# Peptides against a protein of PDB entry 8BZL: the designs that were tried, part 247

Target 1, 228 residues: chain A of PDB entry 8BZL
Amino acid sequence: SYDRAITVFSPDGHLFQVEYAQEAVKKGSTAVGVRGRDIVVLGVEKKSVAKLQDERTVRKICALDDNVCMAFAGLTADARIVINRARVECQSHRLTVEDPVTVEYITRYIASLKQRYTQSNGRRPFGISALIVGFDFDGTPRLYQTDPSGTYHAWKANAIGRGAKSVREFLEKNYTDEAIETDDLTIKLVIKALLEVVQSGGKNIELAVMRRDQSLKILNPEEIEKYV
Target 2, 242 residues: chain B of PDB entry 8BZL
Amino acid sequence: SRRYDSRTTIFSPEGRLYQVEYAMEAIGHAGTCLGILANDGVLLAAERRNIHKLLDEVFFSEKIYKLNEDMACSVAGITSDANVLTNELRLIAQRYLLQYQEPIPCEQLVTALCDIKQAYTQFGGKRPFGVSLLYIGWDKHYGFQLYQSDPSGNYGGWKATCIGNNSAAAVSMLKQDYKEGEMTLKSALALAIKVLNKTMDVSKLSAEKVEIATLTRENGKTVIRVLKQKEVEQLIKKHEEE

## One batch from the design tools (peptide; made by RFdiffusion4, then SolubleMPNN)

Design b1_p23_8_s1 (from b1_p23_8, 11 letters changed)
Fold by OpenDDE base, seed 2:
Structure b1_p23_8_s1 (fold): chain B 228 residues (1-228), chain C 242 residues (1-242), chain A 23 residues (1-23)
Amino acid sequence: as target 1 above (228 residues)
Amino acid sequence: as target 2 above (242 residues)
Amino acid sequence: SWEEIRERLREEGEEMVEEVLAE
């Protein structure tokens, strides 16, 4: 059965392993990204941290470089590989070009990596989608999404994972220039979007903010509750 | 070429990696292993199933492995896979020490192995390792640490956790009895015995069936000690009296 | 710097994974 093969075309022209990897993403925790005027915000649904689990080791939002961060949905171990390779590329770029990567550049790198894993013999696709946010050197905020196929697109706002459909519908209705007029409003928009799928309020949300010329800031639960 | 492709871990139509899930199921049938983090140390407690009378009495810990001077691990799952992974851990730790003239941080060692595990779930011709590990260690960055890793290459830090047979029940008990911030190594040892007594499929807990290792700091040095059978017997006796 | 160490570790980790896969 073509369904049990490596990433090959079906008779109908489908790459089933890529489609199935997308199903793995849909089972992942919800992540949301929003581009504001001078801010980018990532929010992720916290799975109930097991009472005995160290929260330090459960990070779904990570920095790729000083100017770029990423959230993902899907297989955590797969994500770690992608993150590590992206970080190496970011540093390599700084050494060779003497400038930080653009958000588009690193997104394209990640996308190319994913694509290669859909075409190489003996490899399965990465079971992850990613939201990549950051600032270009000119101060322009960027948001990109990648999927298991290695496609990527720029977005104003997007969501991935289990609740992505509901969150996207919310964003489509509520993302306006007025809704992102200030940094606080942009943050509030992300929180409200996540609350469409997260039942237990602000305690189950991880939120990261990157402002122009500032480092990634992860908000604590108390800071998140102020926006609820 | 085609034969290697047939062994590649692939996604199901539902987006599941069944080979990884099956490896995890196999681990569920392995002997129970507990890890508990305390304020003054960290411990591993493991079920010893293969008490063959013909095994030479040199009770080397069957399930607990020293990785370096600051770290140890316990394994649940396929013994051959465990041996490969524990050897790799030692090699990684040694290479780091040689390169940087400092011991490898605990989480970095765990992550390095997890990347290997993940690779065996993604690349052709490989199967997942049928092994979960508990890691105990000390480093200057985070102090005493406890980690768990699974066949997928996922890992996490824990205050207390369990792998192997009846792990879900053990974790439930640990959640109930673990007192955050108040856990001493002594209390952790007592808790380990309590949990093992309830989770092991044995009529009576005996010292012969339990291996315990502690990791402590003495005079600025890490001390990894496997408890003697007599010490384990005393712990069991104390539990029976309470 | 810790960042340089992490970078080296990532490179070494990638090399090690490649070595394991080549085996």
Scores: peptide ipSAE 0.015, ipTM 0.574, DockQ to the pose 0.021
Fold by OpenDDE base, seed 1:
Structure b1_p23_8_s1 (fold): chain B 228 residues (1-228), chain C 242 residues (1-242), chain A 23 residues (1-23)
Amino acid sequence: as target 1 above (228 residues)
Amino acid sequence: as target 2 above (242 residues)
Amino acid sequence: SWEEIRERLREEGEEMVEEVLAE
């Protein structure tokens, strides 16, 4: 029945399609985000790149703008749609407002997009959660999370995907002011958090670092191993 | 499972898109298509299932389509869906050329179609396309390229890959025999024949059952060529002698 | 019309394939 294709409330008040989309996210590779003092760090579990696959085409961390990047868990094709729209919005904002977006602004935009797809009769929810990190124009580091429902919140640290529970538990125990006192310690915290669920050390981790007034930097495996 | 067999692709309780998975299953029953990237070119090889003697000697490629001067694709899955998607690819490529006065970059063309595929998995009243594609191309940004896309709208770049029937076995063989950085087009052609010979459910591989296209660069131009039956026969013969 | 353009592109694409196959 076409009625099942619509995200509707159950008698008990559940939006099943949203919940099921969240299950799709739980099957995704683990991503972690941490906000430091003057740094934001994203880490993602590298899926075993199939032999003969071009690593270039397997990017789980994407820049939305010079000051904002995103990691996601869930359906890659869905994520691409969200990323593309977010990039367009970032550029449009620069043209119209003459300033880069705040991390909150672009998060809210993405969240609103997701929410609309939960309410439209002819659409299914996006099967993705996202960690959005960056710097506001005032130099404040930010971390936000969005889910398939379009809900978003600011975080000090968070994780999404299949290993998210274990990673969050680790972060809850280990995220302290001392643990983020330096950029290096913040990076180390992300790596340690991912190692709770990722086997074989730094080879299976992708890390992105954004520092104040600096562009997104993807760490190479050798750089990651220095923190292991 | 049957409750989600609607025209609209929706999530199962387990977070699965069954209509996409079913589309992928349909592709698994299609003829084998493989792609191999070499240093000096890229190729597609496809199983030809419909050998109608009454088809005019103009061997229409059953599964390989030229998209523009710099790109071709091979399809596995529902023929009607493939026709729609290949037409869309041509349209997208042409629009880009008209707008920018240069050929569309390979990955951009692939991505544009993948966004369409994705939309057919997300919007109501639509079903996924029952088609996977292999793309071969050349552009000034990345040179020779090979891509694969599926009904979900996912895509990836590959050095070698396979779609359709026995694709898993073919991919395994490609992983074993593909030599990174040392692959010539000649070696790639030999590898293609080797893999097809093992993966096709035929007692003997014949040139009539195989389509091969190569994409090369000559004098600063892309050349897309479908191999003649005689050339394919020679490749098969060489393989049998080894 | 867009439909006419599409049809033209279809025809051109088919011709291109035929040319490649005739080679």
Scores: peptide ipSAE 0.000, ipTM 0.570, DockQ to the pose 0.024
Fold by OpenDDE base, seed 3:
Structure b1_p23_8_s1 (fold): chain B 228 residues (1-228), chain C 242 residues (1-242), chain A 23 residues (1-23)
Amino acid sequence: as target 1 above (228 residues)
Amino acid sequence: as target 2 above (242 residues)
Amino acid sequence: SWEEIRERLREEGEEMVEEVLAE
């Protein structure tokens, strides 16, 4: 059947492998991104780190460059490939253009990579969606989302993964200019959004914050609990 | 080209990579391998299934491979796939050493292989490797380390873990008995024997059926040692006396 | 030379990744 082939069009015009990759994303841990005024925040549902697992090796939020970070939902191994390619591109851009990438630029790069894997023979789509956040060199905070198809859009706030629908509904209701008026309020918004789908409070949340002209900061559980 | 496309690992309608899952199932039937991280070292213990008297005593165990001076791994799954992957690990480590004039960090070596594994799940004409690996190592960044990787290209660091036959039961026992921050290599060895005795489908645990390697630091150097049969016998005997 | 070996190994490593990526 066409649905079990390489990424090809069905008779009905569907790219089933892309749609099925999106189903893989929906099974992934929930990630949320919010753009504040002078802050970008990523939050991810911590899968209960198995007892005896090193938490260091279970990161769903990673830096692509000093000014850009990414969270993902879906296949971790697929994400690693995308992250590595993006990091190389970020460094290459710095060397060739002598400026860091814009968040849009690196998102477009990732999106193009994903798109190629939907079109190239002998390749399956990446089973990941990504939230890409950061600051442009002019200090503008940005949030982008990309999916297995290679589409991307800019967002004020968005969520991906298994709890994405509930989180998005929460964000649609609660994302206001007042709710993001301060950095702390923005962080609180992300935590509250994740708590819609995450049980047992702040201990099961990974949170990363990037402020204007600052590096990515991953909050420790104690810091997260202050907002809970 | 078209014939290779039919073997491509693809998503199911439910978003699952069944070829990867089936590879993992195959590993579940392989001999048990466990790893335990201690404060003063790290160990691998593996079930030896093929005991042929005519096999020349190979210095390195059937299931435990030295990768470089600072790392070793054990394998569960298809032997031929394991041989390919262990060779690649050695090559990657050597390339890094030549390029940077220092040993490859443990996690970086694991990641490099995992990227290869992932590629075999994504590209046409390839099937997933039917192998899970446990990695033990030391580097200056994180000290003693234990990693596990699977056919998907996923990996994780562990204090203790198990792959292969009865791995879930082994992990449960490790969770019960592993004392975080208080684990010595000696206690880890005892724990390994305890777990293997319960998880191996053997009437009696014998030294001929168990391979154990330890990785320690002595005088600022990593020492990887495969325990002699007599040493393993002593560990088993001690366990039987408790 | 060691530099040639390094470059070869780098190229082979990249090529292996690329071959895996190109297939």
Scores: peptide ipSAE 0.005, ipTM 0.576, DockQ to the pose 0.019

Design b1_p23_8_s1 (from b1_p23_8, 11 letters changed)
Fold by OpenDDE base, seed 5:
Structure b1_p23_8_s1 (fold): chain B 228 residues (1-228), chain C 242 residues (1-242), chain A 23 residues (1-23)
Amino acid sequence: as target 1 above (228 residues)
Amino acid sequence: as target 2 above (242 residues)
Amino acid sequence: SWEEIRERLREEGEEMVEEVLAE
């Protein structure tokens, strides 16, 4: 069967391994990203930390650089590889170009990496989608999404993972200029969006905020509960 | 023609990596390994299945490996795979020490191996390692630590966990009996014996079938010690009296 | 810095992965 081969075209032109990698993403915890006026916000569904698990080791939102962070859905081990390579590229860019990467640049890098793993013999696609947010050097907030195929697009708001459909539907209805008028409203929008698929309120949400000219801030559960 | 090795780990239509799942299944049949983090130390307890009378007194645990002065691990799964991975861990740790003139942080060592494991799930011609590991260690950043990794390259930190045969039952027992913030190494040892007694497929727990290592700090140095058989016997006896 | 250490470790890790895969 053509679907059991390394990433090759089916007779009908499908890349089954890419499609199946997308199914792996759909099994992942839900992540949401929203671009505000002067803020970018990432939210992720916290799987109930197993009793006795160290919460420190369960991070789904990662900084790529001072001005860029990423959330992912899908295979955690695959994501780690992508994150590491992206971080190296961010540092390399600072050294060679003497400026931090644009969010688009690093997204394109990640997308290209993913694409290569869909075309290279003896490699399977990455089983991850990513939401990449940050600020360009001019202070413009950006949000990008990538999938296992290596495609990428800019978004105002988007979601990935198990609950992505419901979250996207919510965002399509509720993302307005009024809803992102302030940083607090933008954060509230992300929380409300995640609550469409996450039970038990703020305890099951990881939230990260990046404001203009500020470092990534991960909100603690108490801070999240203030927005609920 | 780079032979499309039919053994390449690929996604199923449902987005599953069956070769990774099958490797995890193989680990489920391996001897039980348990790790418990205490306030004053961390321990590994492992089932010893290969009791061959003719085995020369293996001075060191069959299933517990010292990685460096600050870390040890236990393995559940394919022995040959375990040997390869434990050797790699030692090499990574040594390379880091040579390069930076300080011991590798525990999580970094775990992550480095997990990246190797992940690679064996993504690159052609390779199969996943049929091994899960428990890591115990100390570093200046996080103190005493316990980690678990699986064939996928995923890892996590734990207060207590179990891999191998009856691991799910063991984890359930640990969840019930582990007292966060109040766990001493002494109480952890007692808990380890309690859990192993219930989860090992043996009629009676004996010291010959259990290996235990402790990692402690003494005078600003990490001490990794494998318990003597007599010490394990005393722990078992104490458990039977309770 | 911890970041520099992580970067070096990443490079070394990638090289090691490549070496392991080449064996």
Scores: peptide ipSAE 0.015, ipTM 0.575, DockQ to the pose 0.022; fails the geometry check

Design b1_p23_8_s2 (from b1_p23_8, 11 letters changed)
Fold by OpenDDE base, seed 5:
Structure b1_p23_8_s2 (fold): chain B 228 residues (1-228), chain C 242 residues (1-242), chain A 23 residues (1-23)
Amino acid sequence: as target 1 above (228 residues)
Amino acid sequence: as target 2 above (242 residues)
Amino acid sequence: SEEEIRERLRKEGEEMVEQVLAE
């Protein structure tokens, strides 16, 4: 049966392993990204850290470079591989081109990596989608999404993971120029969007903010509560 | 569900990696291993199943491996797979030491192995390792540390955790009895015995069936010590008197 | 730098993975 094969086309033109990898993403914790005027915000649903687990080891939002951050949904181990490769590419680009990567460039790199894993007979697709946010050198905020297939698109706002549908529906209704007029409003929008699927408020949300010419800032629970 | 069992690790229609899940199931039948982080040290406690009188008193635990001067691990699962992974851990640690002239940070060693594990879940012609590991260590960055990794290549830091047989019950007990911020190595040892006594598939806990290693800092050096059988007996006796 | 160390570790890790997979 075609569903048991390596990543090959079905008679109907489907890549079943890619589709199944997308199902793995849907089981992942919800992540949301929003592009503001001069800010990009990532929010992730915190899985209840098991009692006695060190929270430090649970990183769902990571920096790829000083100007680029990534959140993911799906297989954590798969994500780690992608993140590491992306970080190396960011550093390599700085060395060779003497400029930081654009958000589009690094997204394309990640997308190409994912795509290759859908075409090789000896590999399965990555079971991850990613939201990649940051600033280009000209100060333009960017948000991109990638999926297991290696496709990528630019977004104003988007969500991935188990609650993505509900969060996207919320964003479609509430993402307006007024809603992103200020940094604080943009942050509030992300929190409100996540609260559509996250129970028990700010304690279960991880939030990261990147402003123009600033490094990634992960908000503390107390800081998040100020926006709730 | 069984339709995917005979092939390379691929996604099921539901987005599951059954070969990884089956590897985890196999680990669930392995001997119990516990790890507990204390303020003044960290310990591993493992069930010893192969008590062959003819086995030379192996100076080292059947299930506890020294990785370097600052780290040790315990394994649950397929012994052959465990041997491969523990060897890789030692090699990674050694290479790092040679390259940087300092010991590898604990989390970096764990991550390096986890990337290998992950690769065996993604590349064709490979199967997942049927092994979970507990890591104990000390480094200058985070002090005493306890990590757990599984066949998927996922890992996490823990204050206390368990792998192998009856791990869920053990974890539940650890959650109940672990006192955050107040855990001494002595209390951790007592807790380990308490949990093993309830979770091991034995009628009575004996020192012969338990291996315990502690990692402490003395005079600015890491000390990894496997407890002698007599010491374990004393711990068991103390538990029985409480 | 910590970043350089991470990059080296990544490269070494990738090489090790490739080596393990080749064996």
Scores: peptide ipSAE 0.008, ipTM 0.583, DockQ to the pose 0.022; fails the geometry check
Fold by OpenDDE base, seed 2:
Structure b1_p23_8_s2 (fold): chain B 228 residues (1-228), chain C 242 residues (1-242), chain A 23 residues (1-23)
Amino acid sequence: as target 1 above (228 residues)
Amino acid sequence: as target 2 above (242 residues)
Amino acid sequence: SEEEIRERLRKEGEEMVEQVLAE
C-alpha cells in the first residue's frame, strides 16, 4: 500500500506520511501562541514532569534568536533538529545581512526545511508543528505557524497539539482587541486558553513572553499563578 | 511482521514511529540499569547478565563506559549498537576538548549523540539504534548530572531513573524512596541495591551480577570509580540486614 | 510467565513512547 512507502502520492492524491505526521503533532502537548499589541506570548502544556525529572531539561519553548522564539508540538527529537538549523540560520543572517531575521524569514526557512523532508527520497516528514513568535526590526509583533507539510501562515492567535481544537475555539471567541489591550491581558488570555485543556492550574503551564525590544522571558510557576 | 515494519522509519496512520517503539521494546528486554543523583556524587548501577568465565581481561564493566575524565555512561539494549554509540561519544568529547581546550559540557555531549540517534529515525536506509543510555557526569556549569536518552533521540535530566528490564517498576520505587535535596551518595548506593534487588529476576542479589560506578569530586577533580566486588557485597549485606 | 513479562515490557515501551511524544 502507498501508505507504507516514503512520502509519495496515493492514487487519490494524498501524501499519507504528511498526514500521519500531523497525527503525531496531535498527540503532542498543547501549545498556544498569541500576538498582542506590543507583546507575543507562548504557552505550552507541561506534561506532568516526572517527579524525578529535571525541569531544566524539559523546555518546550526555545529562543531561535534574540527576537524570535518557538514552541512546538510533536516529536521532541525532530524539533531539536529544526531548532538547531534555525539558530544557525539566524546567526548567519546577522553576519551576512547585518540585521536580525524577520519572523517571517525564519518561519519561511523552517517551512522550506520541512517541505524538503516531505519530498526527498529516503526521508520522512518532521513530526512537528511550530508556533514561531517574535518582533521584526521595525517593532512589529508576529506569530506564525508551521506544520509537517512545510506550510506556514501568519496568525493573531493559534494553537497546536492535543488540545488545539478546544484552545482554538476558545481563542476564536475571546480574542478581541480589548482582550489584548495590555500585556497583562494578553498573558491572561493565553493562560485562560490553556486552562481549557490543562488541569491543575499554573503548575502545568510553561509560559514565555517577549515584549518589544526585550529578550524572551520564561515565567516561573509563581508568576503564572498570579494570572490564574 | 506488523503492517509498518520497514527499514525506513515511517509514521503510522496514528502518527506513531513503530520502529522506534520496537527498539524501545527491545531495550526492555535488556538488563536493568539505574542512575541516581546525589548531593555529593552520582552513580550508575547495572545488571550484569553475562558472567563468562572465559572472557579475557574486561578492564571496564560490561555495561558501564568511561567517556572522558568527567563523564560515564551505561547502556541498555543491543551490544553492537551500544559499542558504536559509546565510541561516538568518546570521539565527540575528544574533538570538543581539542577544539576548545576544555571538557565538553555534559548536556552538550548528550545532545550531540541524541542528534545522531534522531537522524537514524528519520533518514531512509537506517534503523533506530536499539539502545538507551544513562549518562553521569560533572561540569562546572551544573555540577553533578544524570541524563537518559532513548532510540528516538529524546533525552532528559533526572534525579533518578532506570532503563532496561522492569524499568517502570524501578522508577516507581525510586519515586517513593528518593528524597530530594537529602540524597547522599551513600544513601543513593543503598537505594540502588534496594531497587535492583526487587527488579532483577534473581532469587538472591549477588555482587557478581551487579556493576556499580560512582562519580565524585575530590580535590577539584572528577573521580570515576567502579566499585570492587567486595564493596558491592558489603552493600548487599547491609541491605539484607535492614 | 514469559507472556506476562512481554506484556509488561510492552506497557513500559508505550509509556516511553508517550514520553517521547509528550516532551
Scores: peptide ipSAE 0.026, ipTM 0.583, DockQ to the pose 0.046; fails the geometry check
Fold by OpenDDE base, seed 3:
Structure b1_p23_8_s2 (fold): chain B 228 residues (1-228), chain C 242 residues (1-242), chain A 23 residues (1-23)
Amino acid sequence: as target 1 above (228 residues)
Amino acid sequence: as target 2 above (242 residues)
Amino acid sequence: SEEEIRERLRKEGEEMVEQVLAE
């Protein structure tokens, strides 16, 4: 009976709708984020784009601002709502504070939004986790992860989605200072990590790179193959 | 009140939104709609189920709706839901035009509706719309476009796609026969007829049971045209001769 | 701008949702 209630506490103290939303995330395409020294990299498993689907419309990595980008796992429609709100907040911040948001700030905003949807009557949680990467105004690379509960943490590297466990295990073993010593090595690390769970090689990977003082760059398949 | 909460689309223990899935299932029983993008245009082809002789020919189509001068859509699913969404699309497009003095970009219109659909999957007291839509349009940004949206609020751009009854089979056929970069509107029309002939549970495809609309550019203007029955008959005849 | 449009669409969408929820 309690399982069918809107986000309420079970007798044992669980928020089942939040937990179930997390299960929705686990069914999502895998996303990975890695913080390098002067680079942040997001990689996402491309679902086999149906041959007839326009790849342009299937982006799982999006810019929130010039200095922040996000990948997500879970419900795409839910993600769109979050992305739009985050973008508005980024712009609002620029107008009011006259500086870009910090990665932590926008992460906290997103997290707070998610949290509200876990507590508000008549609303279900967002079925998404997000990896948020970017640079603070001081040039510090940042990586944050959020989940359906609205919890967020800073990471050196992390993964979300269906292959997240395997990818995280790989990252735990292979993420070293040496492995992220250069931008290229950092990119390579992300690709290798995704290849643990992605079948059919580099063609099924979407990769985005943000370097210090540079805009988000989405790598084309040819560029990705150079790192494989 | 707490009672409206019981009808809220909620996650299952497995992380599924069953109400959305059930809405999609309902669409699977609806009449077939096809969309095909060509180099020189885009088309919608839809199964006409209600052949009422008394339907005034003045109606643009049963299943294809003009949204504005640059866009049209086809619907599969609950008719009442479709009417609401189609009206909303028109309103959004009109508001945009009034505000910006230019037509709304195709993807933006699609996205706006998709956000509404998504909301009906997230907010209490609401059920998902039991409708999938195909959108065809032209804008200055991307030219000819074809989009599909579903009850979840997801959407995507397509070169060719199908919604409704036997959509999976139709999509498979489209994948086999669609030639990227070489698709003319003429060939797209032929392909549409071919696919409909196989996907519609009819022994013989008749022009009375098919609605086709094309969107083209002529003299720098978008032209949305519903094919006349005679034109559809000719297409069917041509297919039968091949 | 495309961004302004997206923002307006978002606002309109949100308003519409709110209206629907208020009904």
Scores: peptide ipSAE 0.014, ipTM 0.586, DockQ to the pose 0.024; fails the geometry check

Design b1_p23_8_s2 (from b1_p23_8, 11 letters changed)
Fold by OpenDDE base, seed 1:
Structure b1_p23_8_s2 (fold): chain B 228 residues (1-228), chain C 242 residues (1-242), chain A 23 residues (1-23)
Amino acid sequence: as target 1 above (228 residues)
Amino acid sequence: as target 2 above (242 residues)
Amino acid sequence: SEEEIRERLRKEGEEMVEQVLAE
């Protein structure tokens, strides 16, 4: 049985399945990441949790390790697979290398995983982009983005999902050294960026903050409203 | 013309997984299944379509499956696919119990199956499972729980939900009538009958066409019970009198 | 730890997925 390559080059040199996976990402809820001086912040558009749905099961921001967290846009089930593998790698790294992963390392791992799914016979690309934020062991804040192709880059700030264009335009205009001078200002920047695409204010935003040498903190709606 | 393996789930130009969507469409034509979480228990209610008089085995539950001592599920969709997945659930739960000497947490069992479902949407030569599941369970971490999973491998926790035929209408009714924090199992049973009566395209709801299972805690043990036909008849009668 | 349990479950799940896919 010819394992039909799902992802093949077009005559024009395009990987259509990767491009189509990117379209799946564009349909996802908006996520934004910002690197501050001593803080990294992730914000996600809350899809209106269906009435009667448990909010705990709809989290779009998750910890990969104590020093790394991830937000995603696209297919939730695909994201779960990536998250689980990343978590295992983080723990494995701690056991084998006796140090936590760098944000770049785990990003590269995720990117490599995604890339393999674009090249392996009988596999479709992951329909997700991810924002990966955290602190390296030296205390340096990092933000990376990955896409379905397995490419990754470091960013000061970026956005993914349906509202990414508008959010990025906002960030390009408003991301300055002054705007990230304090932790609170950095948080405000993320909230303001999301408000470009999110209706009804802070109630529809999930926000996670990681400070140097601190664990991931998910802000409650009341805490978010204080920044609005 | 290299016919794309019709069984390979691929992205459309618009970023849609049509095979997953088509599987969900197939589920929409399946018998209705309801789940309702109460303070003192959780229940599944399912439409019974195959009333074959000649079936010797009083299949007490055609659509409700006991997974372990603490969990049960109901399935909407392709029966053969359902059988495979319910068997896998039982195997996963049993393996966990043997390995850890404690029952698998509800969400972990759901997640394990959802990862399998997801894999069947991502690997070539496999088609999505044409089934959605409702899971009811109890564990020491979260108490009584209700989950829903779909062919994509996505899942969520719910206070009340519905899968299968007329699920959207059922969910709408549940949203209207479900009182958060005040739902008793008795009230949940009444609500289940109310919703099924409206969502099933029958002039009169009959006990032979409805399966109901409850999961409760008695003396520190989980009790999964399929209601007898007489009990269901009483619930229907009570609803007709209100 | 709950995390260790989740990881073990994940590994077992992955193994099972691989087994199912190999079937």
Scores: peptide ipSAE 0.000, ipTM 0.586, DockQ to the pose 0.022; fails the geometry check

